Peptides against a protein of PDB entry 5EIB. Designs and how they scored, part 60

Target 1, 366 residues: chain A of PDB entry 5EIB
Amino acid sequence: VDLEPGTMDSVRSGPFGQIFRPDNFVFGQSGAGNNWAKGHYTEGAELVDSVLDVVRKESESCDCLQGFQLTHSLGGGTGSGMGTLLISKIREEYPDRIMNTFSVMPSPKVSDTVVEPYNATLSVHQLVENTDETYCIDNEALYDICFRTLKLTTPTYGDLNHLVSATMSGVTTCLRFPGQLNADLRKLAVNMVPFPRLHFFMPGFAPLTSRGSQQYRALTVPELTQQMFDSKNMMAACDPRHGRYLTVAAIFRGRMSMKEVDEQMLNVQNKNSSYFVEWIPNNVKTAVCDIPPRGLKMSATFIGNSTAIQELFKRISEQFTAMFRRKAFLHWYTGEGMDEMEFTEAESNMNDLVSEYQQYQDATAD
Target 2, 366 residues: chain A of PDB entry 5EIB as posed
Amino acid sequence: VDLEPGTMDSVRSGPFGQIFRPDNFVFGQSGAGNNWAKGHYTEGAELVDSVLDVVRKESESCDCLQGFQLTHSLGGGTGSGMGTLLISKIREEYPDRIMNTFSVMPSPKVSDTVVEPYNATLSVHQLVENTDETYSIDNEALYDICFRTLKLTTPTYGDLNHLVSATMSGVTTCLRFPGQLNADLRKLAVNMVPFPRLHFFMPGFAPLTSRGSQQYRALTVPELTQQMFDSKNMMAACDPRHGRYLTVAAIFRGRMSMKEVDEQMLNVQNKNSSYFVEWIPNNVKTAVCDIPPRGLKMSATFIGNSTAIQELFKRISEQFTAMFRRKAFLHWYTGEGMDEMEFTEAESNMNDLVSEYQQYQDATAD

## One batch from the design tools (peptide; aimed at target 1 H125)

Design b2_p21_7 (made by RFdiffusion4)
Pose (drawn by RFdiffusion4):
Structure b2_p21_7 (pose): chain A 366 residues (1-366), chain P 21 residues (1-21)
Amino acid sequence: as target 2 above (366 residues)
Amino acid sequence: MTFPPKPLLDSPYLPLAEAAL
């Protein structure tokens, strides 16, 4: 789905572009120009019922629908504006299904548009209310990993998307292969989301590799475990050691000692016990899958529900406030008939989300 | 913006999280 028609061509000309159902391409003529109001209200509303028709069709041909997963950026107009409209319409029509999103957060290091904090805040507001699980993919973190760790002096979207694709493959492994833990979206959500609004996850994986060089050696289980908890391996630009884990899901892929995995997971939990909330006993679940990802014999994927993710929302909030105080470009949004109070409503909701993460961060069992 | 009703997850941790406060 895109309001921009040129997106259809690039996907089709891609390697697996012909595998998609031709009828499932739903596109507009213009597109939003980084205007969330255009995406949602104006233009996305024009296009949205066509998308829902296709969604309804895919759903009626499902033996037992688990739910939906949406990939989109929060910084633009279509993936952000229209994407959250689609989520709200799907929530109305399929209220008992899990909504799961892979949402990429904007960063000034990657994109040169100062309205992106507006678009992201209006979107975060929708996701807080309408999604069950959201993987926070931070362009800030992706750029820093490519620039500082992978030593790519000029990271491209291809460089960033290599990190995203490895992450998405890792976090959906328990859904795609037989297993006991978090095997479906609802079971994953019950294990990861103790409070409905706190459903923004920090993904990480090990090893971090630059695409096209080179290999190995394959990591030891200790090396995998320690790297997948490392702040430098997170896809969100937050230091996990600045907050506390409410819940964690770890996924080890490849051939390895299940015993050694158990020992290392127990090891990181009790050496660093102060970083795991004490009022949620046994809050770290571990899954092993025998099939490694491409190019690797062993890998680990980390999914964290950490109070440290408030750093991500504080950064967006600060940029949003800096722009919104001066009312810069606000008429671009209200020109599409959007209420200015929706900006204030979204800002307040996001700051409330930050306070809630801090409340549980300081909470004690006493 | 619209916010349709949303069911709660049957998470066993919700009572624990509430008690922690």

Design b2_p21_7_s1 (made by RFdiffusion4, then SolubleMPNN; from b2_p21_7, 8 letters changed)
Fold by OpenDDE base, seed 4:
Structure b2_p21_7_s1 (fold): chain B 366 residues (1-366), chain A 21 residues (1-21)
Amino acid sequence: as target 1 above (366 residues)
Amino acid sequence: MEYPPKKELDSPYRELVKAAL
């Protein structure tokens, strides 16, 4: 789905374009102009019914529908505005199904789009209420991995998207291979989400490998385990050491000793015990899948529900507040039928979420 | 005011970062 044809044409002409049914390409002509309100109330609202018709058709063709997975950006108008409209409409129609998202968070270090803080804040407000599981992927973290860790002199969207695809492949391993931990979306939610609003995940991947690179294909289980918990391997620009893990899932892929994995996972938990909440028993889950990812001998994928994710929301909130106090660009949103009160409600709900994460970070076992 | 420019598809991410910094 897109509000512009060019993205869809690129997918259709790509090496995997034939995997998707032609009738499942739903697109507009005008785009959202980086405006959440245009994606949510105007251009997106005109297209949403055509998308829902496809969603219904594909849902009816499923033998067992678990839920939905959305991949979108929160800085743009389409992914943010229309994406959250779709989430709301799908939630209304399928209230018993899991809503899972891969949400790309904006960063001012990687985009000239000045209104990204508005689009992100308005999106986070919707994601808090209408998703069950949200993987937070930060373009800053992806860029930093490409530039600092992978030593790419000029990172491309292809390089960033390679990291995203590796992470998405990692976190979905348990859904795609039988006999794994979190074998369905609902079990993932039960294991990862102790409180309904606190469903924002910090994903991480090891080994970090660019397209065409053969680096790190021979890492050991100890090295994978250490890298997986390293802040430099996180796809969200948060330091886990500034918060506490509520829950963790680790997904190892490749031929390795389960005993060695369990020993290394115990060692990393013990070494980092101050960064876990003590009041959630058995809050670290481990899975091992014998099938490695394409082009690697082994990998580890991390899913963290950490109170450190509040750093991401605080960063967006600070940027939002700096613009909103000046009423900067508000006429672009109100001109698309949005109320100024919706900005205040979205800011409030995101600040409440930050306060909730802080409360659980500061909570001790009595 | 015109809407902010859209990010070009397949643009070098480093160029976007350099323009934003």
Scores: peptide ipSAE 0.024, ipTM 0.497, DockQ to the pose 0.017
OpenDDE base, seeds 1, 2, 3, 5: peptide ipSAE 0.019, 0.025, 0.018, 0.017; ipTM 0.564, 0.571, 0.465, 0.525; seeds 2, 3 fail the geometry check

Design b2_p21_7_s2 (made by RFdiffusion4, then SolubleMPNN; from b2_p21_7 with T2H F3Y P7K L14R A17V)
Fold by OpenDDE base, seed 1:
Structure b2_p21_7_s2 (fold): chain B 366 residues (1-366), chain A 21 residues (1-21)
Amino acid sequence: as target 1 above (366 residues)
Amino acid sequence: MHYPPKKLLDSPYRPLVEAAL
C-alpha cells in the first residue's frame, strides 16, 4: 500500500515483486506530501476502504488468522498518517486479533523532512492506543550501526533496510517455524507486554560485522549473546543502561547447543542484572531455531521491552515542542481538516507514555 | 551525510519548506 504509485512499481519490479498478488497492490496518485493529515484524513481516507477490502479477502483465506503486521515509517505522510488510519480501521473490524507494527522512527541525521516530529508524534499517539506490539526501528540507531559497527563510510537506505530486514526475519522466526517459544503473536504479547501501553520494543540483531572483519570473526554463542546485549547493537537510539528491561526475548538461529545458549543467557543476565526490573520474575525468554538465516551459520535476534525507550520518545517530543510552540507548518495539517487540539492531545499522550516508563523504571519490589 | 531531499523536493510543500529554512 502507498499513496505514491512509483513506490509500488519499485516493489513490483524488485527481485521479489512476483510473490505479491497484483490485486494486493493498492495505491493512490497524489501522495501525502510528508503530511500525516493527508495520510489520515484526506488522501489516505479515500484509499483506506480499498485496502480494507484486500485485508478482508486475505484474512478470509487464512486457516488461522493470528493478527496483522504493518511495516511503516513514522516520519513520512503515508506510512504515518495512512498507516495509523489503517491500524485503527483494522482494530475496529478485528478487535480480537493482534496488531503488530515495525515502526521506523525518524532521525534528523537520516532525513531532511522538517515535519517528521509532527508525523511521528501523531503516529505514536495512534500506536499507543491501537497496537499490541510495536518494534521501534530508529533510523539514527541504524545509521550509527552502519557507520560505527559495519564501517560503512556512506551508509545508504539500502544498508539501513538490510538491517531492518534481518531484524524482521529474526523476530518473526518463532512465528514461521514450528515448536518455538512465542510461536504465535498473542503468546509474544503475553510474554513481552506486562502493561498494555508499554508495548514498544527495541530490537537488535547479531552478528553485525564489518565486511573487512567477517572472515576473521568466529560465530559463537558467547559472541552473539554479548553483542545482543551491547547498547551499540540496539536498533532503537536509546541506551538500555539508562533504563530497566521489563521483558526480553532472545531468538537464536542455527545449529548450537541449547545448554550453551542457556548458560550464556544466564551469564549475560547476571552481568546486566542492574538493568532488569527485579519485580517481574522470569522476564527473559530464549528460543533456539535449528534453521539459520540465509548466508549465516548462526544468528541471534533480540527483543527488549525497556524503560530506556523513553529516550526515543523524549527526543521526538523535544523536536515536536520546538516546532509546535512556533506553530511552524501547522496550517498544512489544519488545512487537511485537523484541529490544533489533536496536536496537543498527541503530545500529552506521548508525554504520559514517557512518564509511565519512568514510573516502572523507578518501581522497586516491596 | 547529504541525503538528497527527494521527498521534500517532490513535495508540493517544497516552496514553503525552502522559505522557512
Scores: peptide ipSAE 0.019, ipTM 0.499, DockQ to the pose 0.014
OpenDDE base, seeds 2, 3, 4, 5: peptide ipSAE 0.018, 0.013, 0.000, 0.012; ipTM 0.487, 0.387, 0.311, 0.460

Design b2_p21_7_s3 (made by RFdiffusion4, then SolubleMPNN; from b2_p21_7, 6 letters changed)
Fold by OpenDDE base, seed 3:
Structure b2_p21_7_s3 (fold): chain B 366 residues (1-366), chain A 21 residues (1-21)
Amino acid sequence: as target 1 above (366 residues)
Amino acid sequence: MEYPPKKELDSPYRPLVEAAL
């Protein structure tokens, strides 16, 4: 789905374009112009029914619909505005189904548009209310991984998207292979989301290895375990050491010893015990799938529900507040039919979310 | 302001320089 036609042609011409049904390409002509309100109230609202018709058709053809997965950006207009409109409409029609998102967060260091703080804040407000699971993917964190860890001198969007795709493949492993922990989206939500509003995840992937070092790297369970818990491997721009993990899931792939995995997972928890809440018992879940990802002997994917994710929301809120106090660009949003109160409501809800994460960070076992 | 064209997949991920407003 896009508000621009050229994106669909790029997908169709791509190596995997043929895996998608031609009729499932829904697109507009005008784009969102990186305006959330244009995505949500005008151009996106004109297209949403055509998307919903496809969603219904695909849902009806599904033998066992668990839920929906959306991949979108929060800094743009289509992914943010139309994406959150679509989430809302799907939630209204399918209230008992899981809504899962892969949400690309805007970063100031990588900011394509001045209005990204508005688009992100308005999107987060919708995600708090209408999603069950949100993987927070920060372009700054992805860039830093590409540059520092992968030793890419000039990272491309292709390099960033490769990390995203590896992570998406990792977190969905349990859904695609039988007999695993978190074998469905609802079980994942139950294990990862102790409090309904606190459903924002910090993803990570291992192994991350530079091309020049691949030939010298052993792929071992200890190395995967150490790397996936390293703050430098987090794909969200927050430091897990500044908060506490409410819950963690680790998904290992490849032929490895369950005993070795359990030992290494226990060791990393004990080493990092100060970064876990003590009042949530058994808050680390581990899955092992014997089938490695393509081109790797083994991998591990990390999912963290950490109170440190509040750093991401604080950063967005600070930028939002600085713009909103100046009434900067508001007329672009209000001109698309958005009320100025929706900005204040979105800011309030995001600040409430930050406060809620802080409360659970500071909570002790009674 | 015309939004920058959708970055091609092969386009350098440029940390966009702060457009100083």
Scores: peptide ipSAE 0.035, ipTM 0.577, DockQ to the pose 0.017
OpenDDE base, seeds 1, 2, 4, 5: peptide ipSAE 0.026, 0.030, 0.018, 0.015; ipTM 0.552, 0.584, 0.475, 0.448

Design b2_p21_7_s4 (made by RFdiffusion4, then SolubleMPNN; from b2_p21_7, 10 letters changed)
Fold by OpenDDE base, seed 2:
Structure b2_p21_7_s4 (fold): chain B 366 residues (1-366), chain A 21 residues (1-21)
Amino acid sequence: as target 1 above (366 residues)
Amino acid sequence: MEYPPKKELPSPYRELVLKAL
């Protein structure tokens, strides 16, 4: 789905374009112009019914519909505005199905689109209400991983998207291979989301190794486990040491000892016990899939529900507030039928979410 | 794949907001 035809042509002409049904390419002509309101109330609203018809058709073809997965950017107009409209409409029609998102968070290190804080804040408001699980894929963290860990001097969108694709492949492993923990979206939600609004995950992938060091690095369970819990390996720009894990899932892939995985996972929890909440028993889940990723002997994918995710929302809120206090570009949104109150409500709900994460961070078992 | 150039906000406003952030 896109509001621009050129993105669909790029997907269709791509190395995997033939895996999608031609009739499942739904696209507009005008684009959203990086405006959430165009995506949500105008250009996106004209296209949404055509998308819903395809969604219904594909849903009816499922033997067991678990839910929906949306991949979108919160900085753009289409991914943010139309993506959240689509989430809302799917939620209305399928209230008993899981809504899962891969939400790419904007960063001024990666994009100079000035209105991204508005698009992100308005999107987060919708994601709080209408998703069950959201993987926060932060362009800031991806850039920092590319630069610091991968030693890329000039990270490209291709390099960032490689990390995104590796992460998406990792977190969906349990859905794609039988006999795994979190074998369905609902089990993932039950294990990862202790409180309905606190459904924002920080993902991570290991191994991440620079091309120059790749030949010298062993792929071992201890090294994967250590890298997966490293703050520098998180694909959300949050330090887990500034918060507490509510829940964690670790997904190992490749031929390895389950005993060694359990030992290393216990060791990392014990070493980092201060960074876990004490009042959620058995809040770390581990899965092992014998099938490695393509081109790797083994990998680990991390999913963290951490109160440290508030750092990401605070960053967006600070940028939003700096623009909104000046009413900068606000007329571009109000001109598409938005009220100024919708900005204030979205800011408030995101600040409430930050406060909720802080409350559960500070909560004791006593 | 280069992302199609997002139609950037007109250059004069971009500098004003980036200096204001």
Scores: peptide ipSAE 0.021, ipTM 0.547, DockQ to the pose 0.015
OpenDDE base, seeds 1, 3, 4, 5: peptide ipSAE 0.021, 0.020, 0.015, 0.019; ipTM 0.575, 0.587, 0.481, 0.517; seeds 1, 3 fail the geometry check

Design b2_p21_8 (made by RFdiffusion4)
Pose (drawn by RFdiffusion4):
Formats: structure tokens, sequence, C-alpha cells
Structure b2_p21_8 (pose): chain A 366 residues (1-366), chain P 21 residues (1-21)
């Protein structure tokens, strides 16, 4: 789905572009120009019922639908504006299905548009209310990993998407292969989301590799465990050691000692016990899958529900407030008939989300 | 609505004070 028609061509000319159902390409003529109001209201509304028809068709041919997963950026107009409209319409029509999103957060280091904080805040507001799980993929973190760790002086979207694809493969492994833990979206959500609004996850993985060089050695289980908890291996630009984990899911892939995995996971939990909330006993679940990802014999994927994610929302909120206090470009949005109060409603909801993460960060069992 | 607007204005004033420092 895109309001921009040129997106259809690039996907089709891609390696697996012909594998997609031709009828499932739903596109517009213009597209939103980084205007969330255009995406949602204006233009996305024009296009959205066509998308829902295709969604309804894919759903009726499902033996037992688990739910939906949406990939989109929060900083633009279509993936953000229309994407959250689609989520709201799907929530109305399929209220009992899990909604899961892979949402990429904007960063000034990657994209040169100052309205992106507007678009992201209006979107975060929709996701807080309407999604069950959201993987926070931070362009800030992706750029820093490429620039500082992978030493790529000029990171491209291809460089960033290599990190995203490795992460998406890792976090969906328990859904795609036989296993006991978090095998479906609802079971994963019940294990990861103690409070409905706090469903933004910090993903990480190890080893971090630059695409096309080079290999190995394969990591030891200790090396994997330590790196997957490292702040430098997170896809969200937050220091996990600045907050506390409410819940964690760890996924080890490849051939390895299940006993050694157990010992190392127990080791990181009790050496660093102060970083795991004490009022959620046994809040770290571990899954092993025998099939490694491509190019690797061993890998680990980390999924965290950490109070430290408030740093991501504080950064967006600060940029949003800096723009919104000067009312810059606000007429672009209200020109599409959007209420200015929606900006204030979204800002307040995001700041409320930050306060809630802090409340549980300071909470004690006593 | 007035309450939300007041909260937003307070955050804006706090940001302006930070930039002045």
Amino acid sequence: as target 2 above (366 residues)
Amino acid sequence: DAALKARSEAREAALEAKEAA
C-alpha cells in the first residue's frame, strides 16, 4: 500500500517482487508529501476502503486468523497517516485480533524534514490506543550502529534495512517455526505486555554484521548472551541500563547447548537483578530454535519491554514541542481539515506514556 | 481541552527556559 504510485514499480522490480498477489497492490496517484493529515484524512481516506477490501478477502480465506502485522515509518505521511487509519479501521472490523506493528521512528540524522516529529507524535498517539504490540525501530539507533559500530561513514537506507531485516527475522522466529514459547501473537503479548499502553518493545540482536563482510568466528553462548543485552546492539536509541525491564523474550538460533543457554540466561538475570523489575517474577523467557539465520551458525534476538524506552518518546516529544510552540507549518495540517486540538491530544497522550513508564520504573515490591 | 492546552503551554515555557540557559 502507498499513496505514491512509484512504490509499486520498485517492489515489483525487486528480487521477490513477482511473488506477491498482483491484486494486493493498492496504490494512489499522488501521496502525502510527509503530511500525516493528508495520509489519514484526506488522501488515505480516499484510498483506505480499497485496502480494506483486499484485507477482508485475505482474512476470509484464513482457517483461523491470528491477527495483523504492519510495517511503516512514523515520520512520513502515508505509512504514518494512512497506516494508523488502516489500524483504526481494522480494529473496528476485527476487534478481537492482535494488531502488531514494526514502526520505524524518525531521526534528524537520517531524514531532513522538520515535520517528522509532528507526524510521529500523531502516530504514536494512535498506536498507544490501537496496537497490541509495537516494535520500536529507531532510525537514530540504526544510523549510529552503522556509523559508529559498523564504521560505514555514509550509511544508506540499504545499510539501515540490513539491520531491520535481521531484527524482523529474529523477532518472528517463534511464530514461524514449531516451539513452546510465544508461538503466536497473543501468547507473546500476554507474556510481554503487563499494562495495555506499555507495549512498545526494544529489539536487539547479535552478532551485528555489516552486509557483505565477513563472517565469523561463530560466537559462544556467553558472547551471544552478553551482546544481545548490550545497549549498542539495540534497535531503539535507549540505554536499557537507564531503566528497568518489565518483561524480556530472548531467542537463540542455531546449534548449541541448551544447558549453557540456561546457565547464561540465569547468570545475566542475577548479576544484574536490579535491572529486572522484582514484582514480575520470572519475567525473562528464553526460546531456542535450531535453524540459524542466513550466513550464521549462531545468533540471538532480544525483545525487551523496558522502562528506558521513555527516552525515545522524550526525544520525539522535545522536538514536537519545539516545533509546535512556534506553530510552524501547522496550517499544512489544518488545511486538510484536521483539528489543532488533535496535536495537543496526541502530545498529552505521549507525555502520559512517558510518565507511566517512569512510575513503573520507580515502583518497588516492598 | 483547556487543561490539555495549559499542560502544553507549561511544557513550551520549560523548553524556552532550557534554551535560554

Design b2_p21_8_s1 (made by RFdiffusion4, then SolubleMPNN; from b2_p21_8, 14 letters changed)
Fold by OpenDDE base, seed 4:
Structure b2_p21_8_s1 (fold): chain B 366 residues (1-366), chain A 21 residues (1-21)
Amino acid sequence: as target 1 above (366 residues)
Amino acid sequence: REELEKKVEERAEELEKKEEE
């Protein structure tokens, strides 16, 4: 789905364009112009019914519908505005199904779009209420990984999208291969989401290696485990050491000893025990899938529900506040039928979410 | 602590019940 035709043509002409049904390409003509309000109330609202018709048709063809997965950007107008409208409409029609998102967080390091903090804040407000699971894929973190870890002097969208693809493949491993932990979206929610509003995940992937060093690294379970818990391998620009893990899932892929994985996972928990809450029993889950990702012998994917995710929301909130106090570009949103109160409500709800994470971070068992 | 552990358990049970329906 897009409000612009050119992206759909690129997917259709791409190496995998034939995997998608032609009738499942729903697109507009005008685009959202990086405006959440155009995506949510005008251009996106005109297109949403056509998308819902496709969603219904595909849902009816499922023997057992678990839920939905949306991949979208929170910095743009389409992914943010229309994406959150679509989530709301799907949730209204399928209230018993899991809503999962891969939400790409904006960064000034990647995009010069000035209004991204508005689009992100308005989107986060919707995601807090209308999703069950949200993977926070932060363009800040992706850029920093490409630049610092991968040693790319000028990271491209292709380089960022490679990391996104690896992460998405990792976190969906248990859904795609039978007999794994978190075999469905609901079981993932049971294991990862102890509180309904606190459903934002920090994904991570290992190995992250520069092209020049790939040839010389023996991948080991200890190295994968150590890298997976390193803040430099997080796809969200947060330091887990500044918060506490509520829940963790680790997905190992490739031929390895389950015993060695369990030993390393226990060792990393014990070394980092101060960074876990003590009041969630068995809050670390581990899976091993014998099938490695394409081009690797082994990998590890991390899913963290950490109170450190508040650093990401604080960054967006600070940027939002700096613009909103000046009423900068606000007329672009109000001109599409939005009220200034919706901005204030979205800011408030995101700040409440930060406060909730902080409350659980500070909750010590006396 | 006991109240927090109970809330976590209640949430897990809520999610599990919706899988059986």
Scores: peptide ipSAE 0.484, ipTM 0.903, DockQ to the pose 0.017
OpenDDE base, seeds 1, 2, 3, 5: peptide ipSAE 0.469, 0.483, 0.443, 0.459; ipTM 0.901, 0.903, 0.895, 0.898

Design b2_p21_8_s2 (made by RFdiffusion4, then SolubleMPNN; from b2_p21_8, 11 letters changed)
Fold by OpenDDE base, seed 5:
Structure b2_p21_8_s2 (fold): chain B 366 residues (1-366), chain A 21 residues (1-21)
Amino acid sequence: as target 1 above (366 residues)
Amino acid sequence: SAELRAKVEAKAEELEKKEAE
């Protein structure tokens, strides 16, 4: 789905374009112009019914519909505005189904789009209310991984999208291979989301290795485990050491000893015990899938529900507040039928979310 | 799972009471 035809042509002409049914390509002509309100109230609202017709058709073809997965950017008008409109409409029609998102957070290091803080804040407001699970894929963190860890001098969208793809493949492993931990979206929610509003995840992937070091790196369970819990490997730009893990899932892929995985997972929990809440018992879950990802002997994927995610929301909120106090570009949004009050409501709800994370961070067992 | 939920809910209620205080 897109409000611009050119993106659909790129997907259709791409190496995987034939995986998608031609009738499942729904697109507009005018785009959203990086405006959330165009995506949500005007251009996106004109297209949403056509998307819902496709969603209904595909849902009826499912033997057992678990839920929906949306991949979108929160910085652009289509992914943010129309994406959140779709989430709302799907939630209204399918209230008993899981809503899962892969939400790409904007960064000034990656995009010069001045209104991204508005689009992100307005999107997060919708995601808090209408999603059950959200993987926070932060362009800030992806850029930093590409530059610092992968040693890419000038990270490209291709480099960032490679990390996104690896992460998405990792977190969906248990859904795609039977007999694993979190084998369905509902089990994932039960294991990862102790509090309904606190459903924003920090994903991570290992191994992350620079091209120059690939030949010298042995892939071992200890190295994967160590890298997976390293703050520098988080796909969200927050330090887990500044917060506490509510829940964690670790997904190992490849031929390895389950005993060695359990030993290393116990060791990393013990070393990092101060960064876990003590009042949620058995809050770390581990899965092993014998099927490695393409081109790797083994990998590990991390999913963290951490109170440190508030650092990401604080960054967006600070940028939002700096613009909103000046009433910068507000007329672009209000001109599309949006109420200025929705900016204040979105800011308030994001600040409440930050406060909720802080409350659970400061909570002790005593 | 049910026992975990009950412990989490009990802790949430405890935290809500502390905020109201």
Scores: peptide ipSAE 0.025, ipTM 0.488, DockQ to the pose 0.024
OpenDDE base, seeds 1, 2, 3, 4: peptide ipSAE 0.000, 0.005, 0.006, 0.000; ipTM 0.247, 0.318, 0.355, 0.242; seed 2 fails the geometry check

Design b2_p21_8_s3 (made by RFdiffusion4, then SolubleMPNN; from b2_p21_8, 10 letters changed)
Fold by OpenDDE base, seed 1:
Structure b2_p21_8_s3 (fold): chain B 366 residues (1-366), chain A 21 residues (1-21)
Amino acid sequence: as target 1 above (366 residues)
Amino acid sequence: MEELQERAERRAAELEAREAA
């Protein structure tokens, strides 16, 4: 789905374009112009019913519909505005199904879109209310991984998207292969989301290895376990050491000893015990899938629900506030039928979310 | 601590109840 036809043509002409049904390509003509309000109230609102018709058709074809997965950007107008409209409409029609998102967070290091803080804040407001689980994919973290860890001098969107795809493949492993922990979206939500609003995850992937060092690095369970808990391997631009994990899931892929995995997972938890809440018992879950990802002997994917994710929201909030105080570009949003009150409500709800994370971070066992 | 654990358990039960409905 897009408000621009050119993106659909790119997907269709791509190496996997034939996997998708032609009738499932729903697109507009005008685009959103990086404006959330165009995505949510005007251009996106005109297209949303056509998307919902496809969603209904595909849902009816499912033997067992667990829920929905949306991949979108929060910096743009279509992914942010129309994406959150679509989430709202799907939630209204399917209130008993799980809503999962892969939400790409904007970064000034990666995008020249000046209004990204508005689009992101307005989107987060919707995601807090209408999703059950959201993987935060931060373009800042992706850029930093590409530059610092992968030693790419000029990271491209292709390089960033490669990390996104590896992460998405990792976190969905349990959903795609039978007999795993978190084998369905609901079970994942039960294990990962102790509080309804605190459903934003920091994903991580291992191994992250530069092209020059790949040939010299042995992939071992201890190394994977150490890397996936390293702050430098997080796909969200926050330091887990500045917060506490509410819940964690680790997904190992490849042929390895379950015993060795359990031992290493116990060791890393013990080493990092100060970074976990003490009041959620058994808050670390581990899965092992014997099927490795393509091109790797083994991998580990991390899913963290951490109070440190508030650093990401604080960054967006600071950028939003700096722009909103100046009323910069507001007329572009109000001209599409938005009220300035909705900006204030979205800012407030995101700040409340930050406060909730801080409250649970500071909560001690009495 | 007990109250926070009970809140987490209630949330888990709510999510499971929505599947059974």
Scores: peptide ipSAE 0.239, ipTM 0.789, DockQ to the pose 0.017
OpenDDE base, seeds 2, 3, 4, 5: peptide ipSAE 0.154, 0.179, 0.118, 0.218; ipTM 0.744, 0.756, 0.758, 0.785

